Peptides against a protein of PDB entry 5TUV. Designs and how they scored, part 146

Target 1, 107 residues: chain A of PDB entry 5TUV
Amino acid sequence: KEVIDRLRYLKAEIEDLELKERELDQQKLWLQQSIKNVMDDSINNRFSYVTHEDICNCFNGDTLLAIQAPSGTQLEVPIPEMGQNGQKKYQINLKSHSGPIHVLLIN
Target 2, 107 residues: chain B of PDB entry 5TUV
Amino acid sequence: AQECQNLEVERQRRLERIKQKQSQLQELILQQIAFKNLVQRNRHAEQQASRPPPPNSVIHLPFIIVNTSKKTVIDCSISNDKFEYLFNFDNTFEIHDDIEVLKRMGM

## One batch from the design tools (peptide; made by RFdiffusion4, then SolubleMPNN)

Design b2_p23_3_s4 (from b2_p23_3, 14 letters changed)
Fold by OpenDDE base, seed 1:
Structure b2_p23_3_s4 (fold): chain B 107 residues (1-107), chain C 107 residues (1-107), chain A 23 residues (1-23)
Amino acid sequence: as target 1 above (107 residues)
Amino acid sequence: as target 2 above (107 residues)
Amino acid sequence: QIAYSFTMDLTELHPTFKAKDLP
């Protein structure tokens, strides 16, 4: 009897949690669309940039490459493979579909 | 009894997923606020300077920052498809998202 | 084989990637 009551309680709670999770999923989709809309706004897009100084203030002591690419650009890092000289090859592959990729050496 | 245990495990799993999704939503909201703050900063700065920044002095979103040792040799190749880029490193590197940069900037 | 990938936009959070953590 106690077990039956516990089962009923747990099933009801799980059902409520399922609803809550679906709500959160929908909220995420809504927010993602909102972000896209904000970024695609002409005024916002015009001013959506950072400076060299901004980047330098965030990092120090290393070589920094800034790679700007159109939204939707795919980035891939393959598993490092051994080169002909026995050195591991570390790579970044970028594929844009809508515009050029810009690279800046910060320091 | 075993069924109760299974449901309790499921309950806990769902609670953890909900917690994670709530956290992710909060981070996205903060990101959107940071972006808006960035836009306002840049608008004000350009107004004060009475000119836009030089094209190659800024990094437009979206972007990534690649951080590597100053000893690292970096090669960049552009494929026959002009929208495809390959970066080769002779050592390890880090990739930082623009979202992280905005956080570090205090936006 | 791809070890790490994502699409560049501001709709998803990506933790810092460290190549040194790869095999």
Scores: peptide ipSAE 0.539, ipTM 0.902, DockQ to the pose 0.755
Fold by OpenDDE base, seed 2:
Structure b2_p23_3_s4 (fold): chain B 107 residues (1-107), chain C 107 residues (1-107), chain A 23 residues (1-23)
Amino acid sequence: as target 1 above (107 residues)
Amino acid sequence: as target 2 above (107 residues)
Amino acid sequence: QIAYSFTMDLTELHPTFKAKDLP
């Protein structure tokens, strides 16, 4: 029956798509490892920075904070809650495990 | 048949995921290139200046940019070892990662 | 309780987070 044939076709295609998806996942992992290796290189690490001018050219108008932290630092933003004064609380939590965090006011 | 329809939906779902993963992979590749270009730029600049930039004049990767109104009041609580930071904002903010910055820089 | 989170590195893309988009 046409329905049975369609089912077989779809199942086979889905199986192929599963393989493709796994391939992409593996490629991503390899690329991520490559990026880590490149960044951990002593020369690359030495020159892995941007300037204040770079940031100012990318953003304008508002207050800009640059927060530099070691790789692996965890960032969290909780769901805003009402404060004691009836104002919503907007927060950023940072937790580093390997070194100090540095904050720069850009403008 | 219902089963056929279900598989067609699943097929489409997987196709969309694959498309998204392909796009993400491409973006990561471009990011790696951008990073290498950044390193090259900085190496050249320091060679021309015959000195490294002052420590507080640059922002080392990884970093984030927090963008908020100039009227926003920002409070920061810092642990003694500077490994933990809590930022409090009395208004909304935006967070941009370093990858986005490099993209905006045209690296 | 956490609306947004990630680990700082160059291995993952993070879309711009806007607090105003939160409930």
Scores: peptide ipSAE 0.535, ipTM 0.901, DockQ to the pose 0.753
Fold by OpenDDE base, seed 4:
Structure b2_p23_3_s4 (fold): chain B 107 residues (1-107), chain C 107 residues (1-107), chain A 23 residues (1-23)
Amino acid sequence: as target 1 above (107 residues)
Amino acid sequence: as target 2 above (107 residues)
Amino acid sequence: QIAYSFTMDLTELHPTFKAKDLP
């Protein structure tokens, strides 16, 4: 009796949650498209940048590299492996498909 | 009984996924707002300066920031077309997304 | 072999990656 009622309730709730999850998935897709549209706008694109000062204000005491790359650029960090000199290799691999990558040394 | 327990687990799983998706959606909204604020700031700044910033003084989105110790040795291998970059570090580093930078900037 | 990867895209959020957290 109680178990049957609980089962019915749970099944109904799960169904509602499935609907909610699909709704959120759709909302995310719409928002992502909105962001793309905003970024692709000519005026927004013209002013979509940060300055060296901005970066310096966000970070202190380290070497900072700013790497600008086209949207869609793939970034990969391999698992560190031992190098020839017994040193761990820390690497960043970048591969662009639509344009050149630009690197700036901030400090 | 076991079926009821299984459904309870499933319900909780879905609730957690929904919560995560709601959080992700909120973050995307905040990102869009931050971007718009960035654009507005830059437009105003250029108006006040009566000129755009020098080309090499700004970092256009999308970008990443790599920070590492000042003692870290960084080697970079670049393809002829600058579409591929390989960075080698002799020490650890951090990668920060442009969105994180905007957050740190208070956008 | 790849410990960390993502596609640079403003439609996705990526938390800070710290190489020191890798094995």
Scores: peptide ipSAE 0.536, ipTM 0.903, DockQ to the pose 0.771; fails the geometry check
Fold by OpenDDE base, seed 3:
Structure b2_p23_3_s4 (fold): chain B 107 residues (1-107), chain C 107 residues (1-107), chain A 23 residues (1-23)
Amino acid sequence: as target 1 above (107 residues)
Amino acid sequence: as target 2 above (107 residues)
Amino acid sequence: QIAYSFTMDLTELHPTFKAKDLP
């Protein structure tokens, strides 16, 4: 009886959790679409940028690369491996599908 | 029973997913607000300056920031259409997305 | 093969990636 009651309780709770998770999924989807709409607005798109000063205020004492790319650009970092000269290789691969990538060096 | 144990594991898994999704949703809401604040800042700044910033002085969203030591040697290979970039580093680096930058900016 | 990857947009959150944490 105790085991059966526990099973029934757990199943009912899981059902409630499934409903909650679906609700959150829908909310996220709605919010993501809202963000896209806001960003695609002509006025917002025109002013959707940061400056060199903004970046420098966020980071200091390092080499900073700002990489601007079209939405949907894929970034990949492979597992570091030894290079031909025996030096460990650290890499970033970028692939855009809709436009050129632009890189700025920030000092 | 084994079934009870399985359901308890499933229950815990769902609870953790829900917690993660709730956190992500809140962060996305804050991001949307930050973006709107960024746009307002830039609009006001350009109005005061009576001109837009130079094209190469700003970084348009979406973007990433790569942070590495000033001693790090960076090599970049670019495809002819500029759709593919390969960065090689002789040392470690950090990648920060635009969302994190907006947070650091206090938007 | 790939240690880290994502698609650039403003609809998904990506924590700071640190290459030093890789093997």
Scores: peptide ipSAE 0.535, ipTM 0.904, DockQ to the pose 0.762

Design b2_p23_4_s1 (from b2_p23_4, 12 letters changed)
Fold by OpenDDE base, seed 5:
Structure b2_p23_4_s1 (fold): chain B 107 residues (1-107), chain C 107 residues (1-107), chain A 23 residues (1-23)
Amino acid sequence: as target 1 above (107 residues)
Amino acid sequence: as target 2 above (107 residues)
Amino acid sequence: EPPIAYSFKLDLTELHPSYKSTD
């Protein structure tokens, strides 16, 4: 009897949580659209950049590659495997479908 | 009893997902603010300089940053249309997105 | 295709945690 009541309570709560989760998903979509609109604005797009100095201030002492690519570009890092020389392969694969990729060496 | 336990686990899982989604929404809002601040900074800077920055001196969004040791050897294979890039490193590296960079910049 | 350790699609509306390649 207590178990039955607990089950009923849990099922009802889970249903409420499902509604809440769907609400959050919808809010995320709306926010993402808002962000897209802001960034697609001609003025904002014109000034949507960082400088070499900005990047250098964020990272110290390393070689830095800045990779600018179109939205939707796929980035993949394979699990490092042993190469022919017995050394691990550290790789980054980039695939764009809408435009060229641009790479800058910062440091 | 087992059914109650299963539902309690499900409830907890949903609660955690909801919490994560709420946090992600907040982060997206902050990112939008950071972007607007970046745009304002750049607009002001260009107005003061009365000129845009040199094309190769800035990194346009979206971008990623790859950092590695200065001793790391980097090889890159590029497709003819520059739509595909394959980076090979002889050592470990880190990847950071533009959002993280803006956060580190204090935008 | 080799197994992928880390992947994402670049965009301005999704958060991507930093990645450090394994040693």
Scores: peptide ipSAE 0.544, ipTM 0.903, DockQ to the pose 0.883
Fold by OpenDDE base, seed 4:
Structure b2_p23_4_s1 (fold): chain B 107 residues (1-107), chain C 107 residues (1-107), chain A 23 residues (1-23)
Amino acid sequence: as target 1 above (107 residues)
Amino acid sequence: as target 2 above (107 residues)
Amino acid sequence: EPPIAYSFKLDLTELHPSYKSTD
């Protein structure tokens, strides 16, 4: 009795949650498309940049590299391992498929 | 009994996923707002300066920021077409998305 | 080939958390 009622309630709620999750998935898809459209707009694209000052204001006391790369560029950081000289390897691998990568030293 | 418990676990799992997706959507919306503010700022700044910024003085989206100690030695290997980059650091580093930079900028 | 500790594809439509390389 009680278990049966609880099961029915849970099954109904799970069904509602499935609908909600699908709704959110669709909303994300639409939002992502909206973002693409906004970013691809000629005016927005023209002004879609930050300055050296912007970056410097966000970070202090460190060496800063700004890496501009095309959308879709793959970034990978291997697990640090011991190198041939006994030094740990700290690496960043970048691979673009649609255009060149540009690197700026900020400070 | 066990079935009821399994459904309770499933319900909670779905609730957590929904919560995460809702949060992600909110963050994406905030990103759009930040981007809009960035564009507006840059448009106004260029109007006041009566010229665009020098090409190498700005970082166009999308980009990433890598920060490391000023003592860190950085080696970079670049492919001929600049499609592949290998960065080697002798110490730890941090990677930040352009979205995080916009957040830190207060956009 | 080497195991990857952190990876993502640059995408303006996706969020990527900051990463700090481990010692």
Scores: peptide ipSAE 0.569, ipTM 0.904, DockQ to the pose 0.883; fails the geometry check
Fold by OpenDDE base, seed 1:
Structure b2_p23_4_s1 (fold): chain B 107 residues (1-107), chain C 107 residues (1-107), chain A 23 residues (1-23)
Amino acid sequence: as target 1 above (107 residues)
Amino acid sequence: as target 2 above (107 residues)
Amino acid sequence: EPPIAYSFKLDLTELHPSYKSTD
């Protein structure tokens, strides 16, 4: 009946959508690898930087810290907790595994 | 009937995921283009200056930007494991990644 | 140990949304 036909139609469409989603997943992996290759290229890597002026042009009126760290560095922000002095603790934790972290005060 | 409803919900769920993945792919492509534009800009700039920028005047990718009030006191502690950093703030802050910065730069 | 509000791994292939720490 109509219900049976509808079920068959929906199942077929979902199957097609599953294929499409898998294609997109593979395309993302391919693109991510491409990006890695481009950025790891010696020439590109040499020029893969921004300036203080660049950062200042992106933000205004605040204190800006630039933190350069190796790929794979883990960043964590704990939920602010009350310190012993009664002040909330706002923290950023960084853990690098492959190289030094470099910090610049922009303004 | 209920089975049809379940499949229709699943269909819509998959369509939405596909849409999101398509958008993410497009963003990654734009990010790659932005990076290439950054590289070309820097290459040209160094050619014009006939010198590379001073080491501490630029921020190499990957990096993050921490934005906070000018009133915020920032403390940085480095663990005995030199790859671990702890930043303490006495007020709220914002974090932005390098990809977002490139977007704001108009790359 | 402390509960984490936000975390990510620095990379060049993923967009990380901006984060604003909460009061």
Scores: peptide ipSAE 0.553, ipTM 0.904, DockQ to the pose 0.878; fails the geometry check
Fold by OpenDDE base, seed 2:
Structure b2_p23_4_s1 (fold): chain B 107 residues (1-107), chain C 107 residues (1-107), chain A 23 residues (1-23)
Amino acid sequence: as target 1 above (107 residues)
Amino acid sequence: as target 2 above (107 residues)
Amino acid sequence: EPPIAYSFKLDLTELHPSYKSTD
């Protein structure tokens, strides 16, 4: 039956797609490890920074905060809701586990 | 048949995920290239200046950028060890990661 | 404990789309 043939075809294609997806997942893991190795290199790490000018050139007109934190620092933004004083709450929560957080006001 | 339709939906779902993963891999590759370019730029700049930049004049990776209106009032509560931060804004804000900054810098 | 609208861990190996807080 035509439907049966279509089912067989689709199942076979999905199996191929599963293999492709797993391949991509593996590639991502390898790439991520490569990035870690590059960035953990002493020389690269020493020079892994941007300047205030760099940031200002990327953003215009607003107040800019640069938050430098250790890898693994958790960032959370609650859904904005009304506070006790009737003001809507806009918040950012940061939690580091390996070192202090440093904040710079750019402009 | 219903089963055929279900598999067609699944097929399309997987195709879209694969497309997204391919795009993400490309972006990560570009990130690695951008990072290497950043390091090279900074190395050259420090060589020309014959000194490293002042510690508070640069932002080390990883970091995030928070931008908000210049009229926004920002309050920050910090733990004693500076491992935990709570930012309060009286208006909306945006968050950008360091990868996006490198892209905007054209690295 | 309000529900979270946006979250991630800072790292150099994951892409994080920009976030705009809503009214």
Scores: peptide ipSAE 0.560, ipTM 0.902, DockQ to the pose 0.907; fails the geometry check

Design b2_p23_4_s2 (from b2_p23_4, 12 letters changed)
Fold by OpenDDE base, seed 4:
Structure b2_p23_4_s2 (fold): chain B 107 residues (1-107), chain C 107 residues (1-107), chain A 23 residues (1-23)
Amino acid sequence: as target 1 above (107 residues)
Amino acid sequence: as target 2 above (107 residues)
Amino acid sequence: TLPIAYSFKLDLTELHPSFVSKD
């Protein structure tokens, strides 16, 4: 019957898709490791920076803060609930575990 | 049949996940290319200048950019070891990561 | 502690979407 044939086809296709998804997951892991290796290279690391001009060219008209922090640093933004003074709390929390955080005012 | 319909839903779900993962892989590849282009640019620029840029004039990866109005009042509390930061804004802000900056730079 | 609207760990191997704080 058509339904039986469709079931068989779908089951076979899903099995193939499972294999494809696992392949992609593995490729992502390898790529992430590649990125780490590239970033950790001494020469690449030496030149892995942007300038104030770079940032200013990407944004305009507002105050820009550049926050450099070690990989793994946790950033969180609470929901802007009302504060004790009756003002909404627009907040950024940063927590590093492997090194200091550095902040630059761009403009 | 209900089983056929369930499998078709599962098939579609897997297809969408695969599509998303393929897109994520492509983005990661582009990020790596952009980073390499950044490194090459900086190497060339320093060669032309015959010196590295001033230490406080550049932002090393990884970093984030916080963008807010020039009228926004920003308060910052910093731990003694600079491992923890608390930013308070009296208005809304935007957060952009270094990857987005590289994209905007055309890397 | 307030409920978190946005969070991530800085990671060069992961993409993080831009964020606009809500009113």
Scores: peptide ipSAE 0.489, ipTM 0.895, DockQ to the pose 0.894; fails the geometry check
Fold by OpenDDE base, seed 3:
Structure b2_p23_4_s2 (fold): chain B 107 residues (1-107), chain C 107 residues (1-107), chain A 23 residues (1-23)
Amino acid sequence: as target 1 above (107 residues)
Amino acid sequence: as target 2 above (107 residues)
Amino acid sequence: TLPIAYSFKLDLTELHPSFVSKD
Protein backbone atom coordinates (compact mmCIF):
# COMPACT_ATOMS: atom_id res chain seq x y z
CA LYS B 1 0.00 0.00 0.00
CA GLU B 2 2.96 2.29 0.47
CA VAL B 3 3.83 1.82 -3.19
CA ILE B 4 0.26 2.53 -4.20
CA ASP B 5 0.23 5.69 -2.13
CA ARG B 6 3.52 6.79 -3.67
CA LEU B 7 2.18 6.20 -7.17
CA ARG B 8 -0.93 8.22 -6.45
CA TYR B 9 1.16 11.05 -5.05
CA LEU B 10 3.54 11.07 -8.03
CA LYS B 11 0.73 11.06 -10.56
CA ALA B 12 -0.93 14.00 -8.87
CA GLU B 13 2.34 15.94 -8.74
CA ILE B 14 3.10 15.26 -12.40
CA GLU B 15 -0.34 16.55 -13.32
CA ASP B 16 0.36 19.76 -11.41
CA LEU B 17 3.75 20.11 -13.08
CA GLU B 18 2.18 19.71 -16.51
CA LEU B 19 -0.19 22.56 -15.75
CA LYS B 20 2.72 24.69 -14.58
CA GLU B 21 4.71 23.96 -17.73
CA ARG B 22 1.80 24.89 -19.98
CA GLU B 23 1.37 28.08 -18.01
CA LEU B 24 5.00 28.98 -18.61
CA ASP B 25 4.68 28.19 -22.30
CA GLN B 26 1.73 30.53 -22.57
CA GLN B 27 3.58 33.26 -20.70
CA LYS B 28 6.51 32.92 -23.09
CA LEU B 29 4.27 33.26 -26.12
CA TRP B 30 2.65 36.33 -24.63
CA LEU B 31 6.01 37.89 -23.87
CA GLN B 32 7.35 37.09 -27.33
CA GLN B 33 4.38 38.85 -28.89
CA SER B 34 4.95 41.79 -26.58
CA ILE B 35 8.57 42.01 -27.68
CA LYS B 36 7.55 41.90 -31.33
CA ASN B 37 5.06 44.70 -30.78
CA VAL B 38 7.66 46.83 -29.04
CA MET B 39 10.25 46.31 -31.75
CA ASP B 40 7.78 46.86 -34.59
CA ASP B 41 6.82 50.25 -33.20
CA SER B 42 8.00 52.92 -35.62
CA ILE B 43 9.93 54.92 -33.04
CA ASN B 44 11.51 51.91 -31.39
CA ASN B 45 12.48 50.43 -34.74
CA ARG B 46 14.10 53.68 -35.78
CA PHE B 47 16.36 53.62 -32.72
CA SER B 48 17.02 49.88 -32.49
CA TYR B 49 20.75 49.99 -33.20
CA VAL B 50 24.18 49.84 -31.61
CA THR B 51 27.35 51.68 -32.63
CA HIS B 52 30.87 50.60 -33.45
CA GLU B 53 31.94 52.02 -30.11
CA ASP B 54 29.35 49.91 -28.32
CA ILE B 55 30.76 46.74 -29.86
CA CYS B 56 34.37 47.69 -29.23
CA ASN B 57 33.58 48.27 -25.57
CA CYS B 58 32.19 44.75 -25.31
CA PHE B 59 35.17 42.97 -26.87
CA ASN B 60 38.88 43.77 -26.67
CA GLY B 61 41.88 42.65 -28.67
CA ASP B 62 40.00 40.83 -31.40
CA THR B 63 38.77 41.17 -34.94
CA LEU B 64 35.05 41.88 -34.79
CA LEU B 65 32.52 41.32 -37.53
CA ALA B 66 29.01 42.66 -37.17
CA ILE B 67 26.46 40.85 -39.30
CA GLN B 68 23.07 42.48 -39.56
CA ALA B 69 20.42 40.34 -41.20
CA PRO B 70 16.64 40.15 -41.35
CA SER B 71 14.72 38.19 -38.78
CA GLY B 72 14.45 34.60 -39.86
CA THR B 73 17.92 34.43 -41.36
CA GLN B 74 19.40 30.99 -40.77
CA LEU B 75 22.90 30.67 -39.34
CA GLU B 76 24.83 27.41 -39.46
CA VAL B 77 28.31 26.38 -38.37
CA PRO B 78 29.42 23.01 -39.69
CA ILE B 79 31.81 20.79 -37.80
CA PRO B 80 35.32 21.88 -38.81
CA GLU B 81 36.97 19.52 -41.26
CA MET B 82 40.13 19.37 -43.33
CA GLY B 83 40.04 21.20 -46.62
CA GLN B 84 41.53 20.25 -49.95
CA ASN B 85 44.77 22.00 -49.05
CA GLY B 86 45.02 20.17 -45.76
CA GLN B 87 43.87 23.24 -43.89
CA LYS B 88 41.12 22.92 -41.33
CA LYS B 89 38.03 24.84 -42.35
CA TYR B 90 36.07 27.01 -39.97
CA GLN B 91 32.88 28.27 -41.55
CA ILE B 92 29.71 30.24 -41.00
CA ASN B 93 26.83 29.83 -43.42
CA LEU B 94 24.03 32.37 -43.61
CA LYS B 95 20.80 32.10 -45.55
CA SER B 96 18.47 35.07 -45.75
CA HIS B 97 14.96 34.94 -47.12
CA SER B 98 13.55 38.41 -46.60
CA GLY B 99 16.28 40.93 -47.20
CA PRO B 100 19.94 41.79 -47.55
CA ILE B 101 22.67 40.85 -45.13
CA HIS B 102 25.04 43.63 -44.13
CA VAL B 103 28.54 42.96 -42.85
CA LEU B 104 30.67 45.48 -40.99
CA LEU B 105 34.26 45.10 -39.89
CA ILE B 106 34.41 46.85 -36.55
CA ASN B 107 38.20 46.80 -35.92
CA ALA C 1 7.64 -0.54 -8.25
CA GLN C 2 8.90 -0.12 -11.79
CA GLU C 3 6.07 2.29 -12.52
CA CYS C 4 7.03 4.26 -9.44
CA GLN C 5 10.59 4.58 -10.70
CA ASN C 6 9.39 5.64 -14.15
CA LEU C 7 7.17 8.33 -12.69
CA GLU C 8 9.97 9.64 -10.50
CA VAL C 9 12.16 9.99 -13.59
CA GLU C 10 9.35 11.78 -15.40
CA ARG C 11 8.81 14.09 -12.45
CA GLN C 12 12.46 15.05 -12.44
CA ARG C 13 12.44 15.71 -16.19
CA ARG C 14 9.47 18.03 -15.86
CA LEU C 15 11.01 19.86 -12.92
CA GLU C 16 14.16 20.53 -14.93
CA ARG C 17 12.21 21.76 -17.95
CA ILE C 18 10.18 24.07 -15.75
CA LYS C 19 13.34 25.46 -14.22
CA GLN C 20 14.82 26.11 -17.66
CA LYS C 21 11.65 27.77 -18.91
CA GLN C 22 11.48 30.00 -15.85
CA SER C 23 15.05 31.10 -16.47
CA GLN C 24 14.41 31.77 -20.15
CA LEU C 25 11.33 33.79 -19.32
CA GLN C 26 13.27 35.95 -16.90
CA GLU C 27 15.96 36.54 -19.52
CA LEU C 28 13.40 37.60 -22.09
CA ILE C 29 11.95 40.11 -19.65
CA LEU C 30 15.39 41.55 -19.05
CA GLN C 31 15.99 41.65 -22.79
CA GLN C 32 12.88 43.73 -23.34
CA ILE C 33 13.97 46.15 -20.65
CA ALA C 34 17.44 46.37 -22.18
CA PHE C 35 15.96 47.10 -25.58
CA LYS C 36 13.83 49.92 -24.23
CA ASN C 37 16.89 51.37 -22.53
CA LEU C 38 18.80 51.17 -25.81
CA VAL C 39 16.08 53.04 -27.65
CA GLN C 40 15.99 55.72 -24.98
CA ARG C 41 19.76 56.13 -25.12
CA ASN C 42 19.78 56.49 -28.89
CA ARG C 43 16.90 58.95 -28.92
CA HIS C 44 18.69 61.14 -26.43
CA ALA C 45 21.99 60.89 -28.29
CA GLU C 46 20.44 61.92 -31.60
CA GLN C 47 18.71 64.84 -29.93
CA GLN C 48 22.03 66.04 -28.57
CA ALA C 49 23.70 65.65 -31.97
CA SER C 50 20.70 67.17 -33.75
CA ARG C 51 21.06 64.54 -36.47
CA PRO C 52 20.82 60.80 -37.01
CA PRO C 53 24.01 58.76 -37.27
CA PRO C 54 25.41 57.93 -40.70
CA PRO C 55 23.79 54.80 -42.16
CA ASN C 56 26.94 52.67 -42.13
CA SER C 57 28.03 53.73 -38.66
CA VAL C 58 25.38 51.76 -36.79
CA ILE C 59 24.27 48.15 -36.60
CA HIS C 60 20.55 47.58 -36.63
CA LEU C 61 18.95 44.75 -34.70
CA PRO C 62 18.86 41.85 -35.15
CA PHE C 63 22.55 41.15 -35.59
CA ILE C 64 25.32 38.83 -34.51
CA ILE C 65 28.92 39.50 -33.58
CA VAL C 66 31.72 37.25 -34.76
CA ASN C 67 34.88 37.49 -32.68
CA THR C 68 38.21 36.05 -33.79
CA SER C 69 41.94 36.62 -33.45
CA LYS C 70 43.57 39.61 -35.10
CA LYS C 71 45.63 37.12 -37.06
CA THR C 72 42.67 35.18 -38.42
CA VAL C 73 42.17 35.43 -42.16
CA ILE C 74 38.53 35.91 -43.07
CA ASP C 75 37.04 35.35 -46.51
CA CYS C 76 33.44 36.02 -47.44
CA SER C 77 31.61 34.81 -50.52
CA ILE C 78 28.07 35.54 -51.61
CA SER C 79 25.96 33.13 -53.62
CA ASN C 80 24.75 34.00 -57.07
CA ASP C 81 21.21 34.49 -55.80
CA LYS C 82 22.55 36.92 -53.18
CA PHE C 83 20.72 35.16 -50.36
CA GLU C 84 23.53 32.97 -49.06
CA TYR C 85 26.74 34.09 -47.38
CA LEU C 86 29.73 31.89 -46.65
CA PHE C 87 32.43 32.99 -44.24
CA ASN C 88 35.71 31.11 -44.15
CA PHE C 89 38.15 31.43 -41.28
CA ASP C 90 41.60 29.92 -40.95
CA ASN C 91 41.16 29.68 -37.19
CA THR C 92 38.53 29.39 -34.48
CA PHE C 93 35.93 32.05 -33.79
CA GLU C 94 33.17 33.03 -31.39
CA ILE C 95 29.58 33.98 -32.13
CA HIS C 96 27.61 36.29 -29.86
CA ASP C 97 23.94 37.18 -29.98
CA ASP C 98 22.74 40.77 -29.98
CA ILE C 99 21.15 40.05 -26.62
CA GLU C 100 24.55 39.21 -25.20
CA VAL C 101 25.90 42.47 -26.58
CA LEU C 102 23.15 44.44 -24.87
CA LYS C 103 24.04 42.73 -21.61
CA ARG C 104 27.70 43.63 -21.96
CA MET C 105 26.71 47.20 -22.77
CA GLY C 106 24.95 47.40 -19.44
CA MET C 107 21.56 48.12 -20.93
CA THR A 1 26.47 18.02 -46.31
CA LEU A 2 28.60 18.51 -43.24
CA PRO A 3 27.08 17.89 -39.84
CA ILE A 4 26.11 21.11 -38.13
CA ALA A 5 27.83 21.97 -34.89
CA TYR A 6 25.81 25.11 -34.20
CA SER A 7 22.75 26.70 -35.73
CA PHE A 8 19.98 29.15 -35.03
CA LYS A 9 17.57 31.49 -36.72
CA LEU A 10 18.05 35.19 -36.12
CA ASP A 11 15.14 36.19 -33.92
CA LEU A 12 14.70 38.97 -31.43
CA THR A 13 12.37 36.81 -29.37
CA GLU A 14 14.67 33.82 -28.93
CA LEU A 15 17.74 33.43 -26.77
CA HIS A 16 20.90 31.95 -28.20
CA PRO A 17 23.95 31.13 -26.10
CA SER A 18 27.37 32.27 -27.23
CA PHE A 19 29.26 29.77 -29.32
CA VAL A 20 32.94 28.93 -29.52
CA SER A 21 34.08 26.95 -32.51
CA LYS A 22 36.24 23.98 -31.63
CA ASP A 23 39.60 22.82 -33.06
Scores: peptide ipSAE 0.541, ipTM 0.901, DockQ to the pose 0.889; fails the geometry check
Fold by OpenDDE base, seed 5:
Structure b2_p23_4_s2 (fold): chain B 107 residues (1-107), chain C 107 residues (1-107), chain A 23 residues (1-23)
Amino acid sequence: as target 1 above (107 residues)
Amino acid sequence: as target 2 above (107 residues)
Amino acid sequence: TLPIAYSFKLDLTELHPSFVSKD
């Protein structure tokens, strides 16, 4: 008897959780669209940048490259493998389909 | 009995997914706020200076930061249209997105 | 064919959501 009641309870709870999850999914989509709209705004786009100083303040004593690329750019970082000389190869592959990629050396 | 256990497992799985999605939503909200703050900062700064920053002095979103030792040798191959980039490093590197940078900036 | 520009060392952490990861 307790088993039957527990089953009913669990099924009802799972149903409620499904509703909650769908709600969150919709909220995510809405928020993502909102962010896109904000970023695509002409004025916001004009001012959507950081400075070299900003970057330098975020990191210490290293070589910093800033890579600016269009949304949708493909970024590939292969698992380091041994090269012909027996050393690990560390690579970054970028492929854009909508515009050029720009690279800046910060320091 | 077994069905009850199965439903309990399912319930827990859904609860975890919901928690994750809630966290993701919070991050998106913070991203939007950070972006708006960045735009506001830059607008104010340019108004104060009565001019935009030099084009090569800023990094426009979206971007990533590649951080590596100053001793690291970086080889970069670029396509004619700048749509493809191949980076080769002789040592390890770190990649940071603009979202993290904005967080570090306190936006 | 791609021309080579720079040479240096790096460590990896996170990627921008706007980029399509091919890891």
Scores: peptide ipSAE 0.052, ipTM 0.850, DockQ to the pose 0.079; fails the geometry check
Fold by OpenDDE base, seed 2:
Structure b2_p23_4_s2 (fold): chain B 107 residues (1-107), chain C 107 residues (1-107), chain A 23 residues (1-23)
Amino acid sequence: as target 1 above (107 residues)
Amino acid sequence: as target 2 above (107 residues)
Amino acid sequence: TLPIAYSFKLDLTELHPSFVSKD
């Protein structure tokens, strides 16, 4: 029947798509590892920085804070809620596990 | 048939996931290229200057940029080991990661 | 609550980069 043929076709296509998705997942893992290796290289790491000028050129003239934190640092931005003082609370919580966090005022 | 419709929905779902994963891979490739370009730029600059930049003049990866109004009051609390930070803002802010900065820099 | 070693308020008129955390 036509319906049976359609079912078989769809199942076969889905199987092919599953293979493609797994391929992409593996490619992502390999690429992520490649990036990590490149960034962890001693020479590359030495030169992995931007300047204050670079930052200023990327953003408008508001207050800019640069927060340098080790890889794996946890960043939490809770949903703004009304505080006890009657205003919304805007917060950033940072937790590092491998080293100190450094903060710079850019402008 | 209902089963055909279910499989067609599943097929479409998988197609969309594949598309998203392909886009994510492209972004990772661009990130790696941008990082390598950044390293190359900095290596060349330091070679020409015959010295490394002052330690407090650059922001080392990984980092984030916090952007807020010049009128925003920021209160920061730091743990003894500087592993934990709590930022309180009296107004809204934006956060940008180093990847976005590199994109804006044209790397 | 965090054991606070240092606390500061930031605005463009009160804060100089030297007042921010150091490595």
Scores: peptide ipSAE 0.037, ipTM 0.843, DockQ to the pose 0.034; fails the geometry check

